# Peptides against a protein of PDB entry 8OXM: the designs that were tried, part 49

Target 1, 371 residues: chain A of PDB entry 8OXM
Amino acid sequence: FKAEFRLAGGVNLPKIIDCVGSDGKERRQLVKGRDDLRQDAVMQQVFQMCNTLLQRNTETRKRKLTICTYKVVPLSQRSGVLEWCTGTVPIGEFLVNNEDGAHKRYRPNDFSAFQCQKKMMEVQKKSFEEKYEVFMDVCQNFQPVFRYFCMEKFLDPAIWFEKRLAYTRSVATSSIVGYILGLGDRHVQNILINEQSAELVHIDLGVAFEQGKILPTPETVPFRLTRDIVDGMGITGVEGVFRRCCEKTMEVMRNSQETLLTIVEVLLYDPLFDWTMNPLKALYLQQRPEDETELHPTLNADDQECKRNLSDIDQSFNKVAERVLMRLQEKLKGVEEGTVLSVGGQVNLLIQQAIDPKNLSRLFPGWKAWV

## One batch from the design tools (peptide; aimed at target 1 V11)

Design b2_p19_1_s1 (made by RFdiffusion4, then SolubleMPNN; from b2_p19_1, 11 letters changed)
Fold by OpenDDE base, seed 2:
Structure b2_p19_1_s1 (fold): chain B 371 residues (1-371), chain A 19 residues (1-19)
Amino acid sequence: as target 1 above (371 residues)
Amino acid sequence: MLTNAQKATIEELERILNE
């Protein structure tokens, strides 16, 4: 490794290091401490399997439907190395950076990102009705600008059109695959965009199998399809390319039911793979910015061997795993709310759920549902 | 089993994390 490192910022202070491979090539890596990368590594393997299924199907292969993947090497239960996604930026950094964010540049008379956050935090403990009213006020005074990403990065009109299409396909594929796997915590810092391909890279895969629904503030949307995400698709929004790519992805997932169930079953019962939500993780994911000062999670896992009888933990775990598998089977059959839907009907329901301002208003303010 | 080269790489990464 090179002797110098850079901090990537954030609470865990991940270190950006440059390494020289045995091939003499320099590679940038992100080294995370105090973070369990095993879930990210497992989810990347599942994404690679989904990509294999999508490449086998003629209709999804012709559309180049793929979920972007990166290399993860877990070193311990609390450390690992990630491939540095060179040429990617968090969508949140582009959109809502305090100094030079696209919202401030293109909509200087709208509410600031800070004002929006503050308004939604003030109603966080209020009724769903009060949250909805404030969310609608925020949305009225914070108009989407993500269309400008492709316009800034791709000056040639033909390239711009191709990249906007690649973006729309990437959103569709990742949304449906993410829904099938129950991927949560899709806040604007956990979604990167590639500045060259316009494809999305989903990072921090620590909320899967619908474990976002058991957070103190439950997740209410199947995937991120917020106003800026839709604005990046251009004038057609969710209609046309996005919808068709969702349908074609869902067709492949449903037709691969047995394979997907078998894969997820093996993962859910892997004794080395803790996918369950724990209280400390839940607190970390929904921490208030005001509380950032005091709670250094000294995850001193003191090995308090809570010798909870292994039998009762195993029975409770098995019942959660069984429920996850049952829900996955329902999704792959098109069973939503006890009704069997066609692929088009299921995709339509998921789109409507994801764009519903009532669902979006109920999300944790840190998820930034107005972006 | 990790190779000796993989172990040395882990130890170096653990050092970098603790600096």
Scores: peptide ipSAE 0.024, ipTM 0.493, DockQ to the pose 0.030
OpenDDE base, seeds 1, 3, 4, 5: peptide ipSAE 0.023, 0.021, 0.024, 0.023; ipTM 0.497, 0.498, 0.538, 0.492; seed 3 fails the geometry check

Design b2_p19_1_s2 (made by RFdiffusion4, then SolubleMPNN; from b2_p19_1, 7 letters changed)
Fold by OpenDDE base, seed 4:
Structure b2_p19_1_s2 (fold): chain B 371 residues (1-371), chain A 19 residues (1-19)
Amino acid sequence: as target 1 above (371 residues)
Amino acid sequence: MLTSRQKATLAELEAILNS
């Protein structure tokens, strides 16, 4: 390894290192501490399997539908090495980080990202109606700008159009694969965009198999399809290319039911793969900025309501795994809310659920559903 | 079982994490 490292930023202070391989090639790597990369590594393997299924089908192969993958090497329960995704930026970094974020640049008179977060945090414990009203006010005063990503990076109109299509296909593939695997909503820092390909790279895969539904603030969307995510597709939004790519991805997933069930079954019963949500992980994922100061282990009494919903989850690990497999089988059959849907009907329902402001307003404010 | 070289690389990575 080279003696010098860079910080990548973020809470866990990951270190960017350069390594010279036995082949004499330099490779940039991200070394994470305080993070269990085993789930990331497993999910990357599942994505590679999904990519193999997508590549076997003529319709998805012709569309180049793939989920982007990176190399993960877990070292311990709290450390590992990631492939550095060179030429990627977090969507959150482009949109809302620093004074140079795209929202500030293109919409200088809109609410700041901080004002939006504050407004949504103030209503976090309020009714769904109050959350919806404040979310609509935030959305009205924080207009999407992600269309400008492709416009800034791709100055040639033909290249711009092609890259916008690549982005739209990448969102569609990752959304449907993510739904099948139960990844749920994805924090804007955990979605990278490649500055050359316009494809998405999903990182930090710590929530899978619908475990986001058992968080203190449950997930209400099947995948992240927020206003900025849609804005990046251009004027057609979720219609046309996105919808068709979702349908073609879902067709391949449904037609690969037996393979996907077998793979997920092996993973769910792997004693080395802790996919279950635990209270400490749930707290870490939905910690308030104000709660960072009170990392004193005072078990305050108000956690009793969250504990009551967690105490009904004291079903044996096997019953949770069986329920995940049953729900996966339902998804792969097109069973939604007890009804069997066509691929087009299922994809339509998922899109409507993902873009519904009522569902988005109920998400944890820390995940910035208005972005 | 990790090779001696893989163990050395692991120890270097752990040292980088703890630095």
Scores: peptide ipSAE 0.022, ipTM 0.517, DockQ to the pose 0.030
OpenDDE base, seeds 1, 2, 3, 5: peptide ipSAE 0.017, 0.019, 0.021, 0.021; ipTM 0.471, 0.472, 0.453, 0.447

Design b2_p19_1_s3 (made by RFdiffusion4, then SolubleMPNN; from b2_p19_1, 7 letters changed)
Fold by OpenDDE base, seed 4:
Structure b2_p19_1_s3 (fold): chain B 371 residues (1-371), chain A 19 residues (1-19)
Amino acid sequence: as target 1 above (371 residues)
Amino acid sequence: PLTSRQKATLAGLEAILNS
């Protein structure tokens, strides 16, 4: 390890360290403190398995549909070494950085990110109608700019076009895989974009198996498909390439039902894999002041001496695990709201749910659904 | 109890975890 380190930002002040491998290659590593990297490590392996399934299918392989993965080496329950996603930036940092964010640069007369957040926080405890009205006002005065990411990074028109397609494919694959695994909405700081490939890297996988639905402000979208996420796809938005890539990804997931159920069942009953939402984690995820650079750390269950008898915890855990498996089986069968949908019907429903301003307006303001 | 298939998947996951 080199003696020099850099801060990656965030309250946990993760240290970026350079290390030389046994192969003589220098690798940048993120040392996270206080985060449960086990969940990230496990989810990265599930993503690798999903990638293997996607590579076996000719239609997904031809489209290069992959979820980007990074190496996670858990060193302890609260520390580990991540292969730093070199040449990536958080989407939130690019879009809404206070000094030089793309919204400020391209839309200087729009509301500031702070004004948008303030307006949405003021209505956080209000009716759904009031939330929707304020969200629509925010959206009208905070227009999407993420199209400029590819335009800034890729000056050659042919390269720009290919990178926009790579981005669109990456969003589609990660959205569908994320939906199947129940990752829910992803905070804009937990989505990195590769400045060279235009592919997304999802980090901080502390909310999985639809546990975002049991947060104090429950998730209302199947995945993050906000206006800026859509704007990055260019003029076609969610139509054409994105939709087709979602459908082809969903087809592979549904055709791999037995494999995915077996994997998730093993994970849900692994005593070393804490996927359950605890109240402290839930509070942490939705009460933390949004520092513009923050990863939402997984709080380990060990800090809750909730004096519930071990037996009542185990029975409650098993019932939640069974419910998660049942819901996963429904998703993989195309069962939505008690109806069996085709792949196209299911993907259409998910896209409509994810882009619905009524659903977006109900999200926790801290996750910046207007971005 | 995990099925033989689940145990094989677990061992495969563990092998990937430990690699």
Scores: peptide ipSAE 0.021, ipTM 0.540, DockQ to the pose 0.023
OpenDDE base, seeds 1, 2, 3, 5: peptide ipSAE 0.020, 0.017, 0.020, 0.019; ipTM 0.589, 0.622, 0.535, 0.589; seed 1 fails the geometry check

Design b2_p19_1_s4 (made by RFdiffusion4, then SolubleMPNN; from b2_p19_1, 7 letters changed)
Fold by OpenDDE base, seed 5:
Structure b2_p19_1_s4 (fold): chain B 371 residues (1-371), chain A 19 residues (1-19)
Amino acid sequence: as target 1 above (371 residues)
Amino acid sequence: SLTNAQKATLAELESILLS
């Protein structure tokens, strides 16, 4: 190992280490401490199965629709080596890095990322109306710049166009697969972009099966489709390529209902796969930046004997698992708000929900919905 | 089963994580 490490952003301060393999090749590794990488490993297997379904369909195969996967080697319950996607960067590092972020470089007269975050934190406990007004002010003074990612990385116009299409397809595939699986916590540090392929890599897969909706500040969007995410698609935005790729992905998912239900059922009842939201995890995900100093997770989860009878815990778990399976079945049937939608109708509803400023303004400020 | 070299690499990684 090289003695030098870089910190990847996020509360667990994952260490990026350079490793020399037995083949003499340097490989970047992400070493996550304190995270149970088993959840990430399980979700990577689900993504590989979704990719297999997408490769079997002629229309999705022709469009090269895939969700990017990475190798997870869990080392212990608290440590693991992620094969760090060599040549990836968090979208948050590119966009809102304080030193050289794209917003600072291309929009120097806009609000700083810090000013935006401060304004949204000040209204965190306010009404939905006050949150919406401040979010609209922030958005007016913080204009999208993510189009410049492909322009900086791909100087040849033909390569630039191909990479912008690869990006748009990656956003579409990961958004629909992520929605079906109920993937949450899609903040700007949990989404990486590959600097060579322009494809997205989703990391930190611990909020799944819509468990983001039971956080202290509930998640109000089906996936991340914020203004910068849309700006990276170019002038057509969510129309044309993105919408068609979402529809074709959703069609494959809906036509694979039995396979997806069987897979998720096995995972929900696997005692080694803790997908349930617990209060400590909820506090950790939505802690205030001001509280970061004191919450060392003292793993003194002293057994406060909440003598909830083991029977009541098991019954509560089974009821949550059944509800997750029922909601997954509804999504795969196109049932939204009690109505059966076509693939186009369902995809349209999800896009409208994801781009709605009212939904975005209600998110936890750490999610950075203005980016 | 992990090889002894993989176990040593694991222990070094755990030391880097705990530091």
Scores: peptide ipSAE 0.018, ipTM 0.421, DockQ to the pose 0.031
OpenDDE base, seeds 1, 2, 3, 4: peptide ipSAE 0.005, 0.000, 0.000, 0.000; ipTM 0.333, 0.257, 0.343, 0.312

Design b2_p19_2 (made by RFdiffusion4)
Pose (drawn by RFdiffusion4):
Structure b2_p19_2 (pose): chain A 334 residues (1-279, 317-371), chain P 19 residues (1-19)
Amino acid sequence: FKAEFRLAGGVNLPKIIDCVGSDGKERRQLVKGRDDLRQDAVMQQVFQMCNTLLQRNTETRKRKLTICTYKVVPLSQRSGVLEWCTGTVPIGEFLVNNEDGAHKRYRPNDFSAFQCQKKMMEVQKKSFEEKYEVFMDVCQNFQPVFRYFCMEKFLDPAIWFEKRLAYTRSVATSSIVGYILGLGDRHVQNILINEQSAELVHIDLGVAFEQGKILPTPETVPFRLTRDIVDGMGITGVEGVFRRCCEKTMEVMRNSQETLLTIVEVLLYDPLFDWTMNPFNKVAERVLMRLQEKLKGVEEGTVLSVGGQVNLLIQQAIDPKNLSRLFPGWKAWV
Amino acid sequence: SLTPKQEAVVAKREAILKE
């Protein structure tokens, strides 16, 4: 074990450690004290199950739809450990870096990230109209730059297109799975982009199962489909590869709702922390019902096709009205 | 009320905004 450890930041102060194995290769681990990773363990297990189901289905096997997973090992009710992701860079560090940010490098005339943060801080005390107007003004003077990422990393057109296609497929699959699982904490620091495979990886998974509505600032979107992601998917935008991949993933999930419910039914017997405190679990049954409703497409008794559900999710995600009410730190304009 | 996880998420988002 290495004698030094680093802090990853945050109120809980997670610890980063390096271990040298028998082969001598250093491996980085993240021990997360005062936090419960059992929910993250369930998230990783359902991620692996979705990846296996996508691999089993011939329609998705050809499309090579995969979910990037990292091992999470719970150690106690209030602690655990997880595998650190190597060879990945944060999206916000690439795009909105103060020093060498992509938006500053490409569009110096556009508004800086500090100006946008100042405007968002000044407008949180305003009403809906002023928030919508400021958001539209910010979007008018802040064009997406993320499309140049593979352009700056993959000079060969074949590799560039391969990496863009893998990025688009990974974004579609991750967005579908996050909507199904109700993942809400999807700001720039929770998503890591690989420097080689260009596939997005979700690392935080801190809050899910429709927790954003509980937060003071509700999460009005099911997944992150901001202007930068859509521009980086290509000229076609959401239409094309993203829509088809979302439909395929939704079909696979509708075909495997039995396996998904079997995986998620680990609750109601060993409830995790933050629940059933302050004296057939109530919130566990509620989230199981909500997941079942999402999977069956019933909701309030209404039937919805896979294509219609995908179109509705795209409309909700790209609607500026929903983006205006989001948390300013979520970087909806980014 | 908010759980420790929810409070930590709000604090993290406020830290990003203050950057």

Design b2_p19_2_s1 (made by RFdiffusion4, then SolubleMPNN; from b2_p19_2, 8 letters changed)
Fold by OpenDDE base, seed 4:
Structure b2_p19_2_s1 (fold): chain B 371 residues (1-371), chain A 19 residues (1-19)
Amino acid sequence: as target 1 above (371 residues)
Amino acid sequence: SLTPAQKATIAELERILNE
């Protein structure tokens, strides 16, 4: 390893290190502390399996529908090494980073990202009606700009068009695969965009199997399809290429029901794979900026052995796992709200749920649903 | 099972995390 490291942004201060491989090649690695990367590693394996299913189907293969994967090496329950995705940027960094974010550059008279966050935090404990009104005011004064990513990176019109299509296909594939696996909404810093391919890379996969619905502020969208995510698709938005790629991805997932159920069943019962939501993880995911100062967790976690009989813990875990499998089976049958939908009907419902400003206004303000 | 080289790499990464 080189003696010098760089800090990547974020609360956990991940370290970017340069290492020399046994092949004599220098490689950048992201070393994360305080995060359980085992969940990320498992979810990357599931994505590889989904990619295998998508490559076997002629229609999805011709469209190059894939979810981007990265290498993860978990070291402990609180540390690991990630492949440093060279030539990627967090979409949140491009859009809302300090004074140089695309919103400030292209929309200098709009609200700042800080003003938007402040307004939504002020109404966090208010009614859904008050949240919706403030969210609509924020959205009116914070117009989407993510179309400019491809315009800045790809000056040739033919290349620009192909990269915008690659982006749209990447969003479609990750949205449907993410819905099937219950990844929910994704923080803007946990979605990277590749500056060469325009494809998305989802990182920090700490929420899966709809566990985002049991957070103190529950998720209300099936996946992230915010205004900037849609703006990156260009003038057609969610229509045409995006919708068709979602439908073709969903068709492959539904036709692979038995395989997907078997894979997820093995993972849910893996004693090394902690996918369940716990109060500490929930607090971490929805921590307020004001609470950052005092929580030195003195790890006087007294092991209050809550001697719940091992039998009652196992029975409660098994009931949650069974419920996740049942809901996965419903999704793969096209069962939404007790109704069996066609692939087109199911995809349409999911798109409408994901873009509904009433659903978006109810999300945790820290995840910036107006971006 | 991790090789001795992989174990040494892990120990060095853990050191870098704790610095």
Scores: peptide ipSAE 0.020, ipTM 0.438, DockQ to the pose 0.031
OpenDDE base, seeds 1, 2, 3, 5: peptide ipSAE 0.017, 0.017, 0.006, 0.017; ipTM 0.409, 0.425, 0.352, 0.432

Design b2_p19_2_s2 (made by RFdiffusion4, then SolubleMPNN; from b2_p19_2, 8 letters changed)
Fold by OpenDDE base, seed 1:
Structure b2_p19_2_s2 (fold): chain B 371 residues (1-371), chain A 19 residues (1-19)
Amino acid sequence: as target 1 above (371 residues)
Amino acid sequence: MLTPTQKATIAELEAILNE
């Protein structure tokens, strides 16, 4: 390894290192401490499998429907190495960077990202009606700008059109596969966009199998399809390429039910894979920026004494795993709210749920559902 | 089982994490 490292921003201060491989090639890597990368590694394997299924189908292969994957090497329960996603930027960095974010550049008279967050935090403990009203006010005064990503990066009109299409396909594929795997809504810093391909890379896969529904503020959308995400698709929005790519992805997933169930079953029962939401992780994912200063968890090692009988823990785990598998089977059968839907009906329901401002207004304000 | 080279690489990465 080179002796020099760079800090990537964030609470866990991940280290960017350069290494020379045995092939003499220099490679950039992200080394994370105090984080369990096993879930990320497992989810990347599932994405690779979904990609294999999508490549076997002629209609999804012709559309180049894929989920972008990266290499993850877990080192311990609290450390690992990630492939550095070179040539990617977080969508949150592009959109809402305080200095040069696209909202500030293209909409200088709109609310700042800070003003939007403040308004939504003030109503966080209020009624759904009050949350909806404030969310609509925020949305009116914070108009989407993500269309400008492709316009800035791709100056040739034919290339611009192709890249906007690649973006739309990437959103569709990741949304449907993310729904099947229960990834839910995604923080704007955990979605990267490739500056050359316009494809999305989903990182930090610490919420899966609908565990976002058991957060202190539960998720209310099947995937992130916020106004900026839709704006990046251009004038047609969700109507056209996006919808058709969702339907074709869902068709492949539903037709691959047995394979997907078998894979997820093996993963859910792997004793090395803790996918369950713990209270500390739930608090961390929905911490307020103000609360970051006080919770140094002095994890005093001595709370070992909740030896709940191993049998009761195992029985509780098995019941959660069974529930996840049952819900996965329902999704793959097109069962929504006790009704069997066609692929088009299921995809339509999911799109409507994801774009509903009532659902978006109820999300955790820290995840910025107005972006 | 990890090779001796893989173990050495892991130990170097763990050292980098602990700095």
Scores: peptide ipSAE 0.021, ipTM 0.494, DockQ to the pose 0.029
OpenDDE base, seeds 2, 3, 4, 5: peptide ipSAE 0.021, 0.021, 0.024, 0.021; ipTM 0.503, 0.496, 0.548, 0.494; seed 4 fails the geometry check

Design b2_p19_2_s3 (made by RFdiffusion4, then SolubleMPNN; from b2_p19_2, 7 letters changed)
Fold by OpenDDE base, seed 1:
Structure b2_p19_2_s3 (fold): chain B 371 residues (1-371), chain A 19 residues (1-19)
Amino acid sequence: as target 1 above (371 residues)
Amino acid sequence: SLTNTQKAIVEGLEAILKE
């Protein structure tokens, strides 16, 4: 380990540590404390399996449809080492950095990211109508700029076009697989973009299997497809390449139903994976000092009440796992709102839901649905 | 420290708990 560490951006100040491997290669590693990286590790395994399915299909293979993955080594429930995504930047840093963010650079007369957040926070407890009106005002005065990412990084027009296509394919693949796995909307700091490939890397996978719908402010979108995400695709937006890549990804997922169900079943029943940690309980456990978690409940094996509580926990777990599997099966059958849709119909519904300003206006303001 | 997702969850929870 080198004695020097860099702070990655963001409120957690994760430490980037340079490690020399036994092979003499220097590897950057991100050390996160207090976060359960087991879910990230599991979701990376699922993404690798999805990538294997996408590579087996000729149409998705020809389109190079993949989800970018990174190595995660969970060390404990509260610590782990992840391979740092070298050559990536959070889309939120590029877009809304207070000093040099693309919105400030290209749209200096628009609202600041802070003004947008303030306006949306002021209406957080208001009606859906008031939220929508303020969201539309924010959107009018905060115009998308993410097209400039590819323009800044790729000066050659042919390379620029290729990279914009790579971006669009990456968004499509991650959106559909993310929907199937119930990742929901993604915070702008949890989507990294590779500065060389223009592909997205999703990090912090702590919300999965539609847990976003049970948040205090329920998610109203199937995945992040905000105005800046769309602007990065260029003039065609969600039409053409994006839609076709979504359809081809969804086709592979639906045709791989049995495999995906089996994978998710194995993961749900992994005793290392407490999927039933109520986001509250997970948060409460994360807020506890490290020293208070050495209360292993010495479940005295003779306490009948503890055995009942364990059996009720196991039964509650099984019911949650069954609900997750049922909902996953519905998605993979194309069942939306009790109706069986074609691949094109399902993808169209998801795109329309994701871009609807009414749905976006109802999201938690902390997710910055205007970005 | 809570991830950005976890912070959004906490802020959402705190918003409910203040009702």
Scores: peptide ipSAE 0.039, ipTM 0.576, DockQ to the pose 0.113
OpenDDE base, seeds 2, 3, 4, 5: peptide ipSAE 0.009, 0.007, 0.000, 0.005; ipTM 0.424, 0.408, 0.346, 0.366

Design b2_p19_2_s4 (made by RFdiffusion4, then SolubleMPNN; from b2_p19_2, 9 letters changed)
Fold by OpenDDE base, seed 4:
Formats: C-alpha cells, sequence, structure tokens
Structure b2_p19_2_s4 (fold): chain B 371 residues (1-371), chain A 19 residues (1-19)
C-alpha cells in the first residue's frame, strides 16, 4: 500500500489507495468505510448474470447493452476494497463540484448547487404542492449541462456521437436492470462515468429491492433519470435510442423471469446478505446536514436488544422477502398498478415516472433531484 | 464476499447460462 490516499467523491467519502499486487502491478483500490460492501459484491454478481442474459439475446448483444461491473473484495461489514475503475469520475463531481463543476462553468448565472439544495431543504417538511413549486423554480434557475461531458472529452464529432450513443445505451441498461432489482433513485456521487467509454458505473448498492420506498422520505422514481442524465443523451432526450434500448433490455429481463426470480430468491434468503432497510441505515442515508453533529461514535448499537421475539422477526423477514419476490414477478410480467402492460407500455410508464417533476420534487433533497 | 451458497448458486446459474 502507498502511504498516500485520495478522496473519491461520494456520500461515504471512499479513499482511493494504490496497491502493489503480488505480480508487482500497481492497482488502484477504493477503500469504502461504513458500508456493507457485501451488498455491492452481491449486486455486482447479479449484474454479471444480467449481462450474461443480455449477451445471449441477439438484439441486446448487437447493441452492446451491458451494465458496467467492478470487483468488490469486502474485508468487513464496515470496510472493503473496491477495484477502482481507473478513468471514472462521479457524475456529481463533474456537474456540481464547488470549484470547477460544469453547472458553474457553463451556467455561471444560475443558482449555485448550494442555493438549490438550501431551497429544497427549506421545503422538505412542506406540502407536495409547495415542494413542486420550489422544485420548478430551482429547475428554471439550474439548467442541465451534462451534454458538455461528451463534448469536453470527445472532440472528434464522429467519436463524440458514438460516445453519446454509448452513454445513452448505458443509462438505458442500468435504468431497466436497476428497476428490476429495485435500486431506485441513485445519488449523483454513486454514479460514475467512464471518461473513455462514456459508460456509467453504479457503486454503493446498499439500497436494493425497492427498500428506497420505505425510507423516511420514500423514493418516487423507478431509477435516476434527472434532467442532467437526460441532457447527456443529447437533443433526442429519452426518445429514440434510449427508449429502444430500455425496451430491448426489458424484453430480455421479462423473458428471463424464472432465472431472475431464482437468483433473487437465493439472495433474499441468504442470512449473510442483509438487504433489508434498518432504521440506522435509513437515518444515515437521509441524514440532514444539521444532524451530522449528533452522531457520536458511541452508538455501540449492541446487536443484543433487537433479539426480541425471534419468531416474529423471522415471520416479518419472510413476509418482506415474499413481498419483494411478488413485486419482482409483477415487474417481470409487466404488471404495473394491477395492469398488465406491454414492454413498450411498461417502459413508457417507467420513463414518465422517472422524469415527472412531481415525482422528482418529492425525493429527499440530499439526493439532488434537480441535477 | 458472497456466501458459499450464493457463490455456488451463481456458479451453477453461470454454468446453466453457459450451456
Amino acid sequence: as target 1 above (371 residues)
Amino acid sequence: SLTPTQKAVIEELQKILEE
């Protein structure tokens, strides 16, 4: 290990360390603290399985539809080593870095990222109508700039066009796979973009199986498809390539129902895979800046007192697992709100839900739905 | 790390997916 570390962007401030392997090769490693990297490791394997399904289908294979994966070596519940994808940057770092963020560079007269966050935090406890009005004001004064990522990185017009298509395909694949696995909304620091491929890498997979819906501020979108995410696709936005790639990904997922159900069932009943949302994790994920001061490290949450009635806990766990499996089966059948939809109808509903300003305005302000 | 069970199931599913 080198003595020097760099902070990567992200909610949990992961440390990038350089490791020399037994082969004498230097490898960048991301050391993440406080997260169960076992969840990331499991979800990376599920993504590999989804990639195998996508490679078997001729239409998804021809489009090179894949979810980008990385190697995870969990060391403990609270520490582990991620294979750092060299040449990746968090989209949030590119967009809203305090010094040189793309919003500040391209839209210097817009609201600052801090002003946007402040305005949305002020209305966090207000009505949905008031949240929507303030969100629309924020959006009007914080215009998307993510189109400039590909323009800055790829100066050749033909390469630029190809990389914008690669980005659009990556967003489509990750959105649909993420919806099927119930990853929900993704914090902008937990989505990396590869500076060479323009493909997305999703990290910090601690919220899965729609557990984001049971947060104190529930998620209201099936995946992150915010204005900047859409702006990166270029002038067509969600239409054409994105929609078609979502439909082809969803078609493969729906046609792989039995395989996906079997995989998820095994994962849900694994006692070492703690996918359930707990109150401490919920508080940590939706912690307010004001509440950062009070988390004294002395919460030795003695795992002992939650050992109440084992029988009621096991029954509650099984009911949650069954509900997750039933909802997964519904998704894979195209059942939305009790109605069976075609692949095109289901994908259309999901896109509309993900881009709806009413849904985005209801998200936790810490997740920056205006970015 | 995946549990030995998760790993075995995924390896077996990978084999079923490679056949």
Scores: peptide ipSAE 0.031, ipTM 0.546, DockQ to the pose 0.021
OpenDDE base, seeds 1, 2, 3, 5: peptide ipSAE 0.000, 0.009, 0.022, 0.025; ipTM 0.320, 0.544, 0.506, 0.493

